# Peptides against a protein of PDB entry 5A53, part 16

Target 1, 230 residues: chain A of PDB entry 5A53
Amino acid sequence: LVENVKQALFIPGQSCNKNLHDIMVDLSALKKPDMKRFNRKNDIHPFEDMSPLEFFSEKNDCSLMVLMTSSKKRKNNMTFIRTFGYKIYDMIELMVADNFKLLSDFKKLTFTVGLKPMFTFQGAAFDTHPVYKQIKSLFLDFFRGESTDLQDVAGLQHVISMTIQGDFQDGEPLPNVLFRVYKLKSYKSDQGGKRLPRIELVEIGPRLDFKIGRIHTPSPDMVTEAHKKP

## One batch from the design tools (peptide; aimed at target 1 G85 S137 D141)

Design b1_p25_1_s3 (made by RFdiffusion4, then SolubleMPNN; from b1_p25_1, 8 letters changed)
Fold by OpenDDE base, seed 5:
Structure b1_p25_1_s3 (fold): chain B 230 residues (1-230), chain A 25 residues (1-25)
Amino acid sequence: as target 1 above (230 residues)
Amino acid sequence: MFYKITEAEEVPSYEEYYHRLVLES
């Protein structure tokens, strides 16, 4: 079953700044051609009223949304939203730390648009902790692209790495998630007749450290409906 | 089928849409 690729909508909030705009451009480039982006700012507060996002989901036929906002309390905030049947499924705030790097900060490497990235997750909490499980699920949904049955390893050009920044105990603040993007570079080593293809990872950006903010979890009923295979 | 990202028609802001709906009702 070729699942239809989930479309993403990027929305500048009223408080969207230049840095968030640049981050939005670079992150949305990884989702091409399966993304839309608004040019105008929209006054949306998802944790107060979700109705505007449900409206945009339906009108744009997008099951993924990213709202870009910034305040003193929530600087460089990317709210990631998923919908099911154009209703809010889940939301998570991911605030980008000031040490971010854009694609322009790295050596420009040509990449083919529309290739599915490989994901790597570093940290046991991605499989055990509810918040990090949601983050893992979200990013897999966001960048999964077309499910080609053939894992054509030969077509793999990009690796997205997500790392939990350190260990934590119950009741402690949740560590940041380090988002990194690499290109696979094959070197033909001509040394000694055995052309073992040496594969190296080259960072291409963007580089984002995410601080975790507010979370909205789906109702048990929505979870059951979303897991029903059509 | 590569959908050409045609320049997305400026979808009116939620505020503009609701303001029109409330004013036209």
Scores: peptide ipSAE 0.030, ipTM 0.520, DockQ to the pose 0.014
OpenDDE base, seeds 1, 2, 3, 4: peptide ipSAE 0.010, 0.012, 0.025, 0.008; ipTM 0.362, 0.292, 0.525, 0.321; seeds 1, 2, 3 fail the geometry check

Design b1_p25_1_s4 (made by RFdiffusion4, then SolubleMPNN; from b1_p25_1, 8 letters changed)
Fold by OpenDDE base, seed 1:
Structure b1_p25_1_s4 (fold): chain B 230 residues (1-230), chain A 25 residues (1-25)
Amino acid sequence: as target 1 above (230 residues)
Amino acid sequence: MFYRITPAEYVPSYEEYYHELVLKS
């Protein structure tokens, strides 16, 4: 079963500012060609009323959405929304810390549009803690792209790294998730007459540190339906 | 169109890639 690539809709909220716009542009570039961006600001409050997002999901045929808002309480807030059957599946607020870097802050490297990224997750909580499991699931789903055969692995050039910033105990605030994007450089090194493949990762941006905000989780029934193999 | 939640195994792992390319060679 060839599943179609999930489309992402980037929505500037009413409080979207220049910084968020720039972040949106850079992050959405990684999702090209499978993304849409609204040019107009939309007054959407997903944790108060989800209906507008479901409407946009259906109207634009996008199962992934990112709402860009900023307030004093939730600065540089990217709300990631997934839908299943054009109904809200889950939502998570990820606030970008002020130390973010844009693509323009890195050395310009050739970028292949539509290239599927590889992922690396750093932190045991990505597999054990429900919030980080959701984040892992979200980003894997968001950047899955087209199905690639194993033979196409040689053509993979991008790595998205997600790292939990430090250890935490139960009841403590959840550490930030460090989002990094790298270009893979492969070269052959001659060591002792044997050519060994070497890999270098070069950061290409954007660089985003995500502070975790509010979360909406799906019902168990919706989880079951969303994971069913046709 | 109904899209399922992507299983993790459908997204290439950098660790697996690195292992196959560097450690098996």
Scores: peptide ipSAE 0.463, ipTM 0.895, DockQ to the pose 0.443
OpenDDE base, seeds 2, 3, 4, 5: peptide ipSAE 0.376, 0.370, 0.371, 0.422; ipTM 0.768, 0.758, 0.760, 0.881; seeds 2, 4 fail the geometry check

Design b1_p25_2 (made by RFdiffusion4)
Pose (drawn by RFdiffusion4):
Structure b1_p25_2 (pose): chain A 225 residues (1-189, 195-230), chain P 25 residues (1-25)
Amino acid sequence: LVENVKQALFIPGQSCNKNLHDIMVDLSALKKPDMKRFNRKNDIHPFEDMSPLEFFSEKNDCSLMVLMTSSKKRKNNMTFIRTFGYKIYDMIELMVADNFKLLSDFKKLTFTVGLKPMFTFQGAAFDTHPVYKQIKSLFLDFFRGESTDLQDVAGLQHVISMTIQGDFQDGEPLPNVLFRVYKLKSYKSRLPRIELVEIGPRLDFKIGRIHTPSPDMVTEAHKKP
Amino acid sequence: SASQEKKMTEESYAMALIEEEAASL
């Protein structure tokens, strides 16, 4: 009954550069094998015209898309886009801060591609705040991959950690979201003692513009059998 | 139109499943 794994399409915008491309490559690796990359630049402006994104979604059968854009106003801009029936469901701009680390900045460890990641979300706002609820929903939908009834404990290899940069009060600017990836190590104490090693990429997301779905589309996308 | 309708049918429960899993975390 459940759908196939959602496919991601990474799209360099007109203003995409090498540094932003490196961020795309390393982050796209976490999506393997359910990912495609475009090599050319495309003049796409999602908050002016959504038509091209819907076109690429249909012709490439990708319900998850990431546009790469950079200006001084919005530097290292990653626009995460989800579609339903090839129409836009929601969009959010996540801009990467300059303190980012790539896979090259971390010791390369053995890594089995295609395993179900673990998730940990740190921050009460992930459950109550509309903006952060969307982010939690986005990244769970984006990277969870295959849904299954069976889990091999040996397959529990890495964790995707997302932390809000401190608590905050209403009216203040929205804190950044800290994206971290760790590999698990376990030791004997039955329950194991767990330690973590960072493998990257390390990304601090600055929250930009947001598009939300209509109630009608939510009804269809969230319809229950 | 038929391709979009077929895709919507395939994915009708998808976002609801994500929200149910997100509430369990």
Fold by OpenDDE base, seed 4:
Structure b1_p25_2 (fold): chain B 230 residues (1-230), chain A 25 residues (1-25)
Amino acid sequence: as target 1 above (230 residues)
Amino acid sequence: SASQEKKMTEESYAMALIEEEAASL
């Protein structure tokens, strides 16, 4: 089955700044070759009117979109949008904290473009809490695509780590999600006849701490349709 | 800390590998 890798469209909003642009460039580099970027700013307010995003989804054949906006209330805001049949499925605002690091802040390591990253999720809420489940689903969908195929672990070069920053109770503000990207280095350690592969992770960037913002959840009908295997 | 995050990631990765290996058997 030729898995249709979901294409991503990165859209600078009207309020997109240099920092967001740099973040966009670095994050979108992880989605190559299955990524498009707009070079022009677009005045899109997805929580007010979703129709421009649906239009862009259809026109660009992209089921994934990221809108880059910044305001005093929502600084360094990456709105992640998924579409189904070019209609908005879900949206989530993830605001990048000011402590971000770009790829240029890390040691340049050679990597093969287009290798699917492995994901690790740290925090029970990724499996239990609706918002974190959506984040998990989104990032898996964004970077792995619909691939159900067992990743050839032998070809794995990158690990994307997502960590919930601390514990929280019901009614408390949702902790940030710590996004980290590592290159996997495997060493054959010949210790005592058992070749235990020694794994070393090297952070390669970007480093992003995501503050959770507004969320749009799909209708139950859209959920049912999106889960229908064609 | 960054070292703690890395360690947790390494541990989670190791667990995921074990689970994938166990699921492939």
Scores: peptide ipSAE 0.154, ipTM 0.717, DockQ to the pose 0.025
OpenDDE base, seeds 1, 2, 3, 5: peptide ipSAE 0.031, 0.021, 0.025, 0.020; ipTM 0.554, 0.492, 0.555, 0.495

Design b1_p25_2_s1 (made by RFdiffusion4, then SolubleMPNN; from b1_p25_2, 14 letters changed)
Fold by OpenDDE base, seed 2:
Structure b1_p25_2_s1 (fold): chain B 230 residues (1-230), chain A 25 residues (1-25)
Amino acid sequence: as target 1 above (230 residues)
Amino acid sequence: EEKREEKKEKEKSREARVEEEAASL
């Protein structure tokens, strides 16, 4: 079953600022060609009313959405939304820390559009803790593109690394998720006539440290429905 | 009420279309 590539819609909220716009541009570039971006600011408050997002999901045929908002309480907030049947499945607020780096902060490297990233997850909580499991699921779903059974290693251009920033105990604030993007560079090292393929990871950006905010979790019924293989 | 929702939906639908056209350029 070739799962259709999920389309992403990037939405500037009313409080979207230049930094969020730049982050949106850079992050959405990794989702090309399977992304749309709104240019207008939209007054959307997804934790108050989800209906505008369901409407946008349906009208744009996008099962992934990212709402860009900023406030004193939720600075540089990226609300990641998934829909199923154009209904809200889940939402998570990921606030970008001020230490972010854009693609322009790194050496410009040409990349092929549409190549799938490989993911790496660092931190046991990505497999055990509900919030980090949702983040893992979300980012895998967001960037997986066309389900090719063959991870064509030859087609592997990008690595997305997601790291939980330290250990935490129950009742403690959830550590940030460190989002890093690397390009695989193959060097033909001509060391002594042996062409050893040397692969190096080069950070290409964006560099984002995500503070976890509010979460909306799917109903058990929607979970069951979304996991029904056709 | 319905006519205000229909107007808001048409306005949102127009925004979505205009932004889709602008994103496809």
Scores: peptide ipSAE 0.032, ipTM 0.646, DockQ to the pose 0.030
OpenDDE base, seeds 1, 3, 4, 5: peptide ipSAE 0.017, 0.030, 0.030, 0.025; ipTM 0.498, 0.611, 0.559, 0.523

Design b1_p25_2_s2 (made by RFdiffusion4, then SolubleMPNN; from b1_p25_2, 17 letters changed)
Fold by OpenDDE base, seed 2:
Structure b1_p25_2_s2 (fold): chain B 230 residues (1-230), chain A 25 residues (1-25)
Amino acid sequence: as target 1 above (230 residues)
Amino acid sequence: DEKRKKEIEKTQSSEARVEEEAAKL
């Protein structure tokens, strides 16, 4: 099953700021070439009215959207939206903490556009807790790229690490998700005449700590339809 | 290269029109 690569649309909201714009640029670079960006601010309030997002999904043929908004309550908010049949499937607000780092904060490394990142998830809640399961599903879906049957290790360029920041109990605020991006650097070690390939992980950015905000979950019917393999 | 550049430009031009249409709603 060649799953069609999901296209992403990045949308500046009315309250989009420079920081969110810069974050958007850097995060969307990981989704190239399967990414569109709007340049104009759009007055979209997805938790009040989802219809504009459904319209954008259809008109742009994008099943992934990211809305960039910022308010006093929800600073540096990235609302991640997925659609199914151009209808809203799920949404999650991920607020970027002020400690973020851009690609410019790291050593510029050459990378090939369109290579699928490998994901690593740290924290048991990614498999058990509904919110973190949604986050895991979302990011895997967002960055899955072309289904190359051969995950040729030679094609592995990037590792995206997602870590739940600490333990939590029921009823406690959900810990942040630490988003980190690494490049695999292969180099030949000249140690002792054996040119053993050494692989090193080099952080390349962006570095984002996501605070979890509001969530919209799909209807049971949409879950069933979205999981129907054609 | 040029064909891909034209597709990107067409996509950007199409996106700009969709932004204008949505801003009128």
Scores: peptide ipSAE 0.038, ipTM 0.592, DockQ to the pose 0.025
OpenDDE base, seeds 1, 3, 4, 5: peptide ipSAE 0.033, 0.039, 0.038, 0.023; ipTM 0.631, 0.653, 0.592, 0.519; seed 3 fails the geometry check

Design b1_p25_2_s3 (made by RFdiffusion4, then SolubleMPNN; from b1_p25_2, 15 letters changed)
Fold by OpenDDE base, seed 4:
Formats: sequence, structure tokens, C-alpha cells
Structure b1_p25_2_s3 (fold): chain B 230 residues (1-230), chain A 25 residues (1-25)
Amino acid sequence: as target 1 above (230 residues)
Amino acid sequence: DKKREEKKKKEQSSEARVEEEAAKL
């Protein structure tokens, strides 16, 4: 079975700054080896013209893209894009809050490249609210792909936690999504001559608080095509 | 090892060409 692991392309926009570049490097490290990064800034405005992203999707064979831009209105903006048949399926703007932490801000722990993370989602809206359902779908698709082979618990290294920051009512601004990455660390504890396995979660970064921006939803036709399993 | 480095060099060369083609559009 060839695991059809979705490839990701990270694109610095024209307004990409050092902080966004550092965030891009750290977030993309979790997607290795299934990741490409551009080195040059590209003048792309995906909510005005999507054609450059469709071109990059096809030419790089990437069904996942992340555009890094920053403005006064949309500071530290990561636009997550999915394609189907190299056409735009959906897009979401996730703006990184200024309280972000890089991998360098945490204790360096050795990690194996290419292990799929476990996900945890905190907040009922991830299953009910359209925007948070899209975010859940996007991040699962981005880091696991469709083939969840039963990861032997012995191969579990990383946990990605996504939390909705508080409750909200209809018509209120959508709460931020708190993105956290942990490493599973097993210890042998000697308590009373019995070696009990102890498991600890150690935060490894990056730490990102995402403010939700603009969204593009797929057409009904593209939804029908993308759900047609061959 | 050599095949993985050649694949990386071809990918980097392909990325540079795609960035150069996109800058001409």
C-alpha cells in the first residue's frame, strides 16, 4: 500500500518577515520529510487571485500550501490552503498571536522524522461549528493524511493539542485556537521494587495561538468529487 | 545516500525554476 501522504508547500509572501519565517521553519519541521519551502518572497493574494497557488500546487505536486504574510489588518498571517486535482478546495487565514514560542524556546529533545502525531481537540465546537470543523479537518489532513494505519502505541512520539480558547455564543468573535506540541516521554519509575512505566508529556514547540481570519469554503461539486473514493 | 541527494538537488532546482517562472507571470 503506497501511503498517499499529502505534500506541503510553504510559501513566503511579499510581506513575510523574520518572525513568520522562523514560525514557518519550525512548523514545517513537523511535516518532514513531506514538505517543500520556497526561499523567495512571492506576491500572492489568494483571496483576490487563487491562480498562482493552483500553479504552485501542480508544479510542486503539493495538495497542501501555507502562505506567510503580514499586514496591519492581518499580522503574522498563515493562510492554509488545500487543493484537490490542483484546484483550490479550501482556504483559511490563521493569524499567529505575538505570544508565540519557537522550538528554540523549549528544551531540545531528539525526535524521529516521519512519525505521525496523535491529535487531541478540546472544545465542542470542533465537532459542531463549521469553521472549527474545517480547522480540525485541515490539521488532521496536514499532519496525518487519510491513512491512519493503527499506529502501534510503541511508535507514538508526538501529541498535537488544539484547544478553542473559551466559550462563545452565536454572533460573537470566534475564539482563538491554541496549538501546542508535546513529546511523549516514557520513564521507568522504581516505586517499591516494581518498575512502573511512567509517561510524561513534554512541550517541545512551536506554541502558536491562532486568530481566525478569512475563509474560503469548497463548492458543493468539489466536496462531492473529493469524497469520491476511487 | 547519493540518490537522496540527487533527488534533493532536483527538487531544489525544480523549486528555483518554479519560483523563476512564477516571477515572470
Scores: peptide ipSAE 0.032, ipTM 0.563, DockQ to the pose 0.025
OpenDDE base, seeds 1, 2, 3, 5: peptide ipSAE 0.032, 0.032, 0.031, 0.028; ipTM 0.655, 0.630, 0.659, 0.550

Design b1_p25_2_s4 (made by RFdiffusion4, then SolubleMPNN; from b1_p25_2, 14 letters changed)
Fold by OpenDDE base, seed 5:
Structure b1_p25_2_s4 (fold): chain B 230 residues (1-230), chain A 25 residues (1-25)
Amino acid sequence: as target 1 above (230 residues)
Amino acid sequence: DKKREEKKKKEESREARVEEEAASL
């Protein structure tokens, strides 16, 4: 089964500001062509009522959504939502720290739209802790393009790095997740008359440090249904 | 080019209608 490429919908909330709009534009550029974006602000409170998001999922045929909101308590908040059968599967709040960098802050590099990024995850908690497992699953699911065959090593242009910012113990606040995007740049190095292929990673942005907020986890029944292979 | 612009205009028109329907709920 070729998994159909999941479509993403970016939704400005009522409290969406210029910084969140700019972050939305830059992050959504990595999801092209499989991305839609609303231009109007919508009054959506996903942890109070999920019905508007289910409506948008169905009407737009989008199984991925990102709600952009900002408040004093939840500044630069990106709520990532997944749906299954147009019903809410899971949600997570990821608040962007003020030290963010946009694509304009980096050297402009040309890239091909629609190429699948390679992921790297740094931190044992991505494989052990339920919240970081959800984040790993979400980002892999979000940026999974077309199932490119092994022949696409020649098409590898982007690396997305996700790092847990330090160690933590049980009962401590969860460390931030550092989101970084790199382009692979091939150089021909002339060393002693032999052209050796050199590959360098060049950061291209955006650079986002995510603070973890509220989480909605799927019911056991929805987990079982979503893992049923058709 | 024209077919891509028409598809984009139809998509923008659909998004605008869906935003309007949701604001009325």
Scores: peptide ipSAE 0.043, ipTM 0.568, DockQ to the pose 0.024
OpenDDE base, seeds 1, 2, 3, 4: peptide ipSAE 0.036, 0.042, 0.037, 0.034; ipTM 0.675, 0.680, 0.657, 0.549

## One batch from the design tools (peptide; aimed at target 1 K6 Y86 A226 K229)

Design b1_p26_1 (made by RFdiffusion4)
Pose (drawn by RFdiffusion4):
Structure b1_p26_1 (pose): chain A 225 residues (1-189, 195-230), chain P 26 residues (1-26)
Amino acid sequence: LVENVKQALFIPGQSCNKNLHDIMVDLSALKKPDMKRFNRKNDIHPFEDMSPLEFFSEKNDCSLMVLMTSSKKRKNNMTFIRTFGYKIYDMIELMVADNFKLLSDFKKLTFTVGLKPMFTFQGAAFDTHPVYKQIKSLFLDFFRGESTDLQDVAGLQHVISMTIQGDFQDGEPLPNVLFRVYKLKSYKSRLPRIELVEIGPRLDFKIGRIHTPSPDMVTEAHKKP
Amino acid sequence: HHHHMLTDEQIEEEETWENLLKSLLN
């Protein structure tokens, strides 16, 4: 009954550069094998015209899309896009801060591609705040991959950790979201003692513009059997 | 394709695993 794994399409925008491309490559590796990359630059402006994104979603059968854009106003801009029936469901701009680390900045460890990641979300706002609820929903939908009734404990290899940069009060600017990836190590104490090693990429997301779905589309996308 | 969003059951399964990992990391 459940759908196939959602496919991701990474799209360099007209203003995409090498540094932003490196971020795309390393992040896209976490999506393997359910991922495609475009090599050319495309003149796409999602908050002016959504038509091209819907077109690419249909012709490439990708319900998840990431547009790469950079200007001084919005530097290192990653616009995350989800579609339903090849129409736009929601969009959010996540801009990467300059303190980012790539896979090259971390010791390369053995890594089995295609395993179900674990998730940890730190921050009460991930459950109550509309903006952060969307982010939690986005990254769970984006990277969880295959749904299954069966889990091999040996397959529990890495964790995707997302932390809000401190608590905050209403009216203040929205804190950044800290994207971290760790590999698990376990030791004997039955329950094991767990330690973590960072493998990257390390990304601090600054929150930009947001598009939300209409109630009608929510009804269809979240319809229950 | 319609590419429906995650079901409640899927979300609850993920929360179970997150809670379990957080308990082990304490």
Fold by OpenDDE base, seed 2:
Structure b1_p26_1 (fold): chain B 230 residues (1-230), chain A 26 residues (1-26)
Amino acid sequence: as target 1 above (230 residues)
Amino acid sequence: HHHHMLTDEQIEEEETWENLLKSLLN
C-alpha cells in the first residue's frame, strides 16, 4: 500500500514575529501543495503540554507540524513535530540564526510546485549521532513527497542540502545545521562536439542556519509501532 | 491510514538519489 504524502501544518505561536512569519512562508512554500498554515497565533508550549498539538494533528489530518515561537532564550525557534496515529512521535527545536536569507534575497527562478527534492547530508554525524540522525529522518520525512522511481530524473528540480557546521567531540555543544536549497540547471555544454549535459546548482533559498534546542524522542514501543509495514 | 515513519529502506532510496546527484555534479 502506497501511503499518501504526509501533510504539514505550520502554526504561529503567540510569540511569532514578522521574521518568523516570513521564514514560515518561505519554508512552507517548499512543502506545497502538502501544507497548511494557520493565520492566527496559538498559545502552545509543546514541551509542557503536547495535547494541543495532538488535537491539531488529528483535526487537520497533518502528521507533520512546525510551531513558530521566539523568546530571548530561544530566538526564531521552529519546533518540528511529527505524529504517529495523531500522537506525538518526536519533537526538535531548531532556532534560526540571524543571518537567514529569504527567497526574496535570491534571484527569482521558475519553480514547479510539488516536484520531489533531492537531498544531501554533509557530516558523518547524520548517520551516527542520535540527534543528527533524527534531523536527517525529520527532513527526509518532511520534504521527500511522493515516492518516485529513480528513472524519473526529469521530475527532479531542486536539492535540499543539510550540513553540520564543523566537527565536534563528545561533551561539546552540537554544531548548527546549515540548511540550503538549490535549483538544478542543465546546460548543454558544446565541449568537443559531444553535447554533454552540464548540471549546475543555483541557490534559491531560503538559507537557514539551525541551532539545535530541546528534543523529545519516542518510546521504544512507539518506534516499533511506527515502523510496522502496513 | 496512519502515516508510518521512514524505514531504513526508504532512507536508502533517498541516499540513492544523493548518489545520483553526486554523479551528475561530477
Scores: peptide ipSAE 0.409, ipTM 0.878, DockQ to the pose 0.701
OpenDDE base, seeds 1, 3, 4, 5: peptide ipSAE 0.370, 0.372, 0.394, 0.363; ipTM 0.859, 0.835, 0.865, 0.857

Design b1_p26_1_s1 (made by RFdiffusion4, then SolubleMPNN; from b1_p26_1, 15 letters changed)
Fold by OpenDDE base, seed 4:
Structure b1_p26_1_s1 (fold): chain B 230 residues (1-230), chain A 26 residues (1-26)
Amino acid sequence: as target 1 above (230 residues)
Amino acid sequence: KKFYALSDEEIAEIEKESELLNSLLS
């Protein structure tokens, strides 16, 4: 079974501000053409009532959603939601630190919309810790784009990098996740008669440091059903 | 459409492209 590329819906919450709006615009640009944005603020509290999100998922045929909210306790909060069968599968709050950079803060480079990104995950916890496993799964699911059989490096344009900021022990607060986006530049290098491709990465933005907030995980039954591909 | 969850196999396929990149950057 080959499903279509998952569509993302970006939703301004009631407390969405200009900074969050700008972040939303820039992050959603990486998801083009497979994204929709609401222009109006919506009073949604996912951890209190998930019904509005399930409604939006079904109405807009989007299995990925991002809710933009901000409060004293949860400043610059991006709640990432995934649905299965238009029901909430999982949710995670990722709060953007104040040191964020927008696309306008970087040198503007030519960008082809819709190309599949490469991914890099730095930190052992992405493979061992349940929260970081969820984050890895989420961002892979969110930005993987179209499945291309061609492992043609020439067709790869950008890299999404996620790094766990430092080591941590059990019981300690979870370190932030550093989100970075790079454009891949390939140069023909003539070394010793062999043309070895030289690859350079140029950061293009946005630059986001995510603080981890509240999490919702699916029931075991839902996990089983969500993995039963016909 | 159900929008099935990302499987471990799918994750591995996506990460293969990253391995290629890492090999080219080394």
Scores: peptide ipSAE 0.572, ipTM 0.913, DockQ to the pose 0.780
OpenDDE base, seeds 1, 2, 3, 5: peptide ipSAE 0.565, 0.565, 0.570, 0.567; ipTM 0.912, 0.913, 0.912, 0.912

Design b1_p26_1_s2 (made by RFdiffusion4, then SolubleMPNN; from b1_p26_1, 14 letters changed)
Fold by OpenDDE base, seed 4:
Structure b1_p26_1_s2 (fold): chain B 230 residues (1-230), chain A 26 residues (1-26)
Amino acid sequence: as target 1 above (230 residues)
Amino acid sequence: KLFYALTDEEIEQIEKESKLLESLLS
């Protein structure tokens, strides 16, 4: 069974501010056309009551959700939620550091909406540590787009890069995850009659450093059911 | 719609595709 592209719903929380709104707009632009945004603030506290998110998932037919909130303890907090059968599968809080850059901070490069990105993950923990495994899974699930049988290399426009900021030991706070987006720029190099295309990566934004917050993981039973793909 | 979770195999496939595409572009 090939499922349709997962749709994302961006939800401004009650504490959503201008910065978070701008971040929401820019990040959601990368998910077009498979994205919806609420225009109104919603008083949702997913780690206290998940039922409103499950309701929104079902009503909007979105299995991906991002809640934008900000508090003293959790500034610029993006709660990423995935659902299975319109029930919460997992959640993770990713707080955006103050050094973020918006799309407007970069040179505007035209890109086609809806093309599948390339992914790069830097850091061994993405393959070994449960939290970073969840983050890797989440972002792959979030931005994978439409699976086209044609590996149309010509259709690749951008790279999503995620890097764990430094090494860490057991018991230490988890390092931030650096989120970067690059556009592939092809140059015709005329060297010796063979035009080998030279490809360069140009950062296009947004630039986000994520501090990891609270996490919700699915029950073993839910994991089993969610992986029973026919 | 249920919206099944990504399997480890699917993750590996996506990463493989990304690596392949990177190699084709270089």
Scores: peptide ipSAE 0.586, ipTM 0.930, DockQ to the pose 0.633
OpenDDE base, seeds 1, 2, 3, 5: peptide ipSAE 0.580, 0.581, 0.580, 0.585; ipTM 0.928, 0.928, 0.926, 0.930; seed 2 fails the geometry check

Design b1_p26_1_s3 (made by RFdiffusion4, then SolubleMPNN; from b1_p26_1, 16 letters changed)
Fold by OpenDDE base, seed 4:
Structure b1_p26_1_s3 (fold): chain B 230 residues (1-230), chain A 26 residues (1-26)
Amino acid sequence: as target 1 above (230 residues)
Amino acid sequence: KKFYAMTDEEIEQIEKESALLEALLS
């Protein structure tokens, strides 16, 4: 079974502000053309009632959703939601720290919409800790784009990097996840008559430091069903 | 459409592609 690329729906919550709106625009630009954005604020509280999100998932045929909200307790909060069969699969709150940078803060480079990114994950916890495993799975699922059978490295344009900010022990607050986006720039280096391609990474934005908030995980039964590909 | 969950095999494939890039950067 080959499924289409998962579509993302970006939803401004009632408390969405200008900063969150700008972050939404820039992050969603990385998901083009597989992205929809609402232009109106919606009063949604997913950890209290998930039914509005399930409704939007089905109505818009989007299995990925991002709710933009902000409060004193949860400032610049991006709630990432995934659905299976238009039912909530998992959710995670990722709060953007105040030191964020927008695309406009970086030098504009030529960018082709719709190319598949490469990913890098820095931190052992991405493979061992359940929360960071969920984050890794989420961002891979969110930005992987079209599955190309051809490992055409030449078609790779950008890298999404995620880093766990520091070490932590059991019982300690979970460190932030540093989200960075780089463009690959290839240079022809003439070294010793052999043209070895030199590849450099140039940060293009947005730059987001995510503080981890509340999490919803699927039931074991839902996990089983969601992995039963026909 | 149900939009099935990402499999471990799919994750591994993406990671292999990323590892190839890291090797090219190096």
Scores: peptide ipSAE 0.506, ipTM 0.911, DockQ to the pose 0.753
OpenDDE base, seeds 1, 2, 3, 5: peptide ipSAE 0.499, 0.500, 0.500, 0.503; ipTM 0.911, 0.910, 0.909, 0.912; seed 2 fails the geometry check

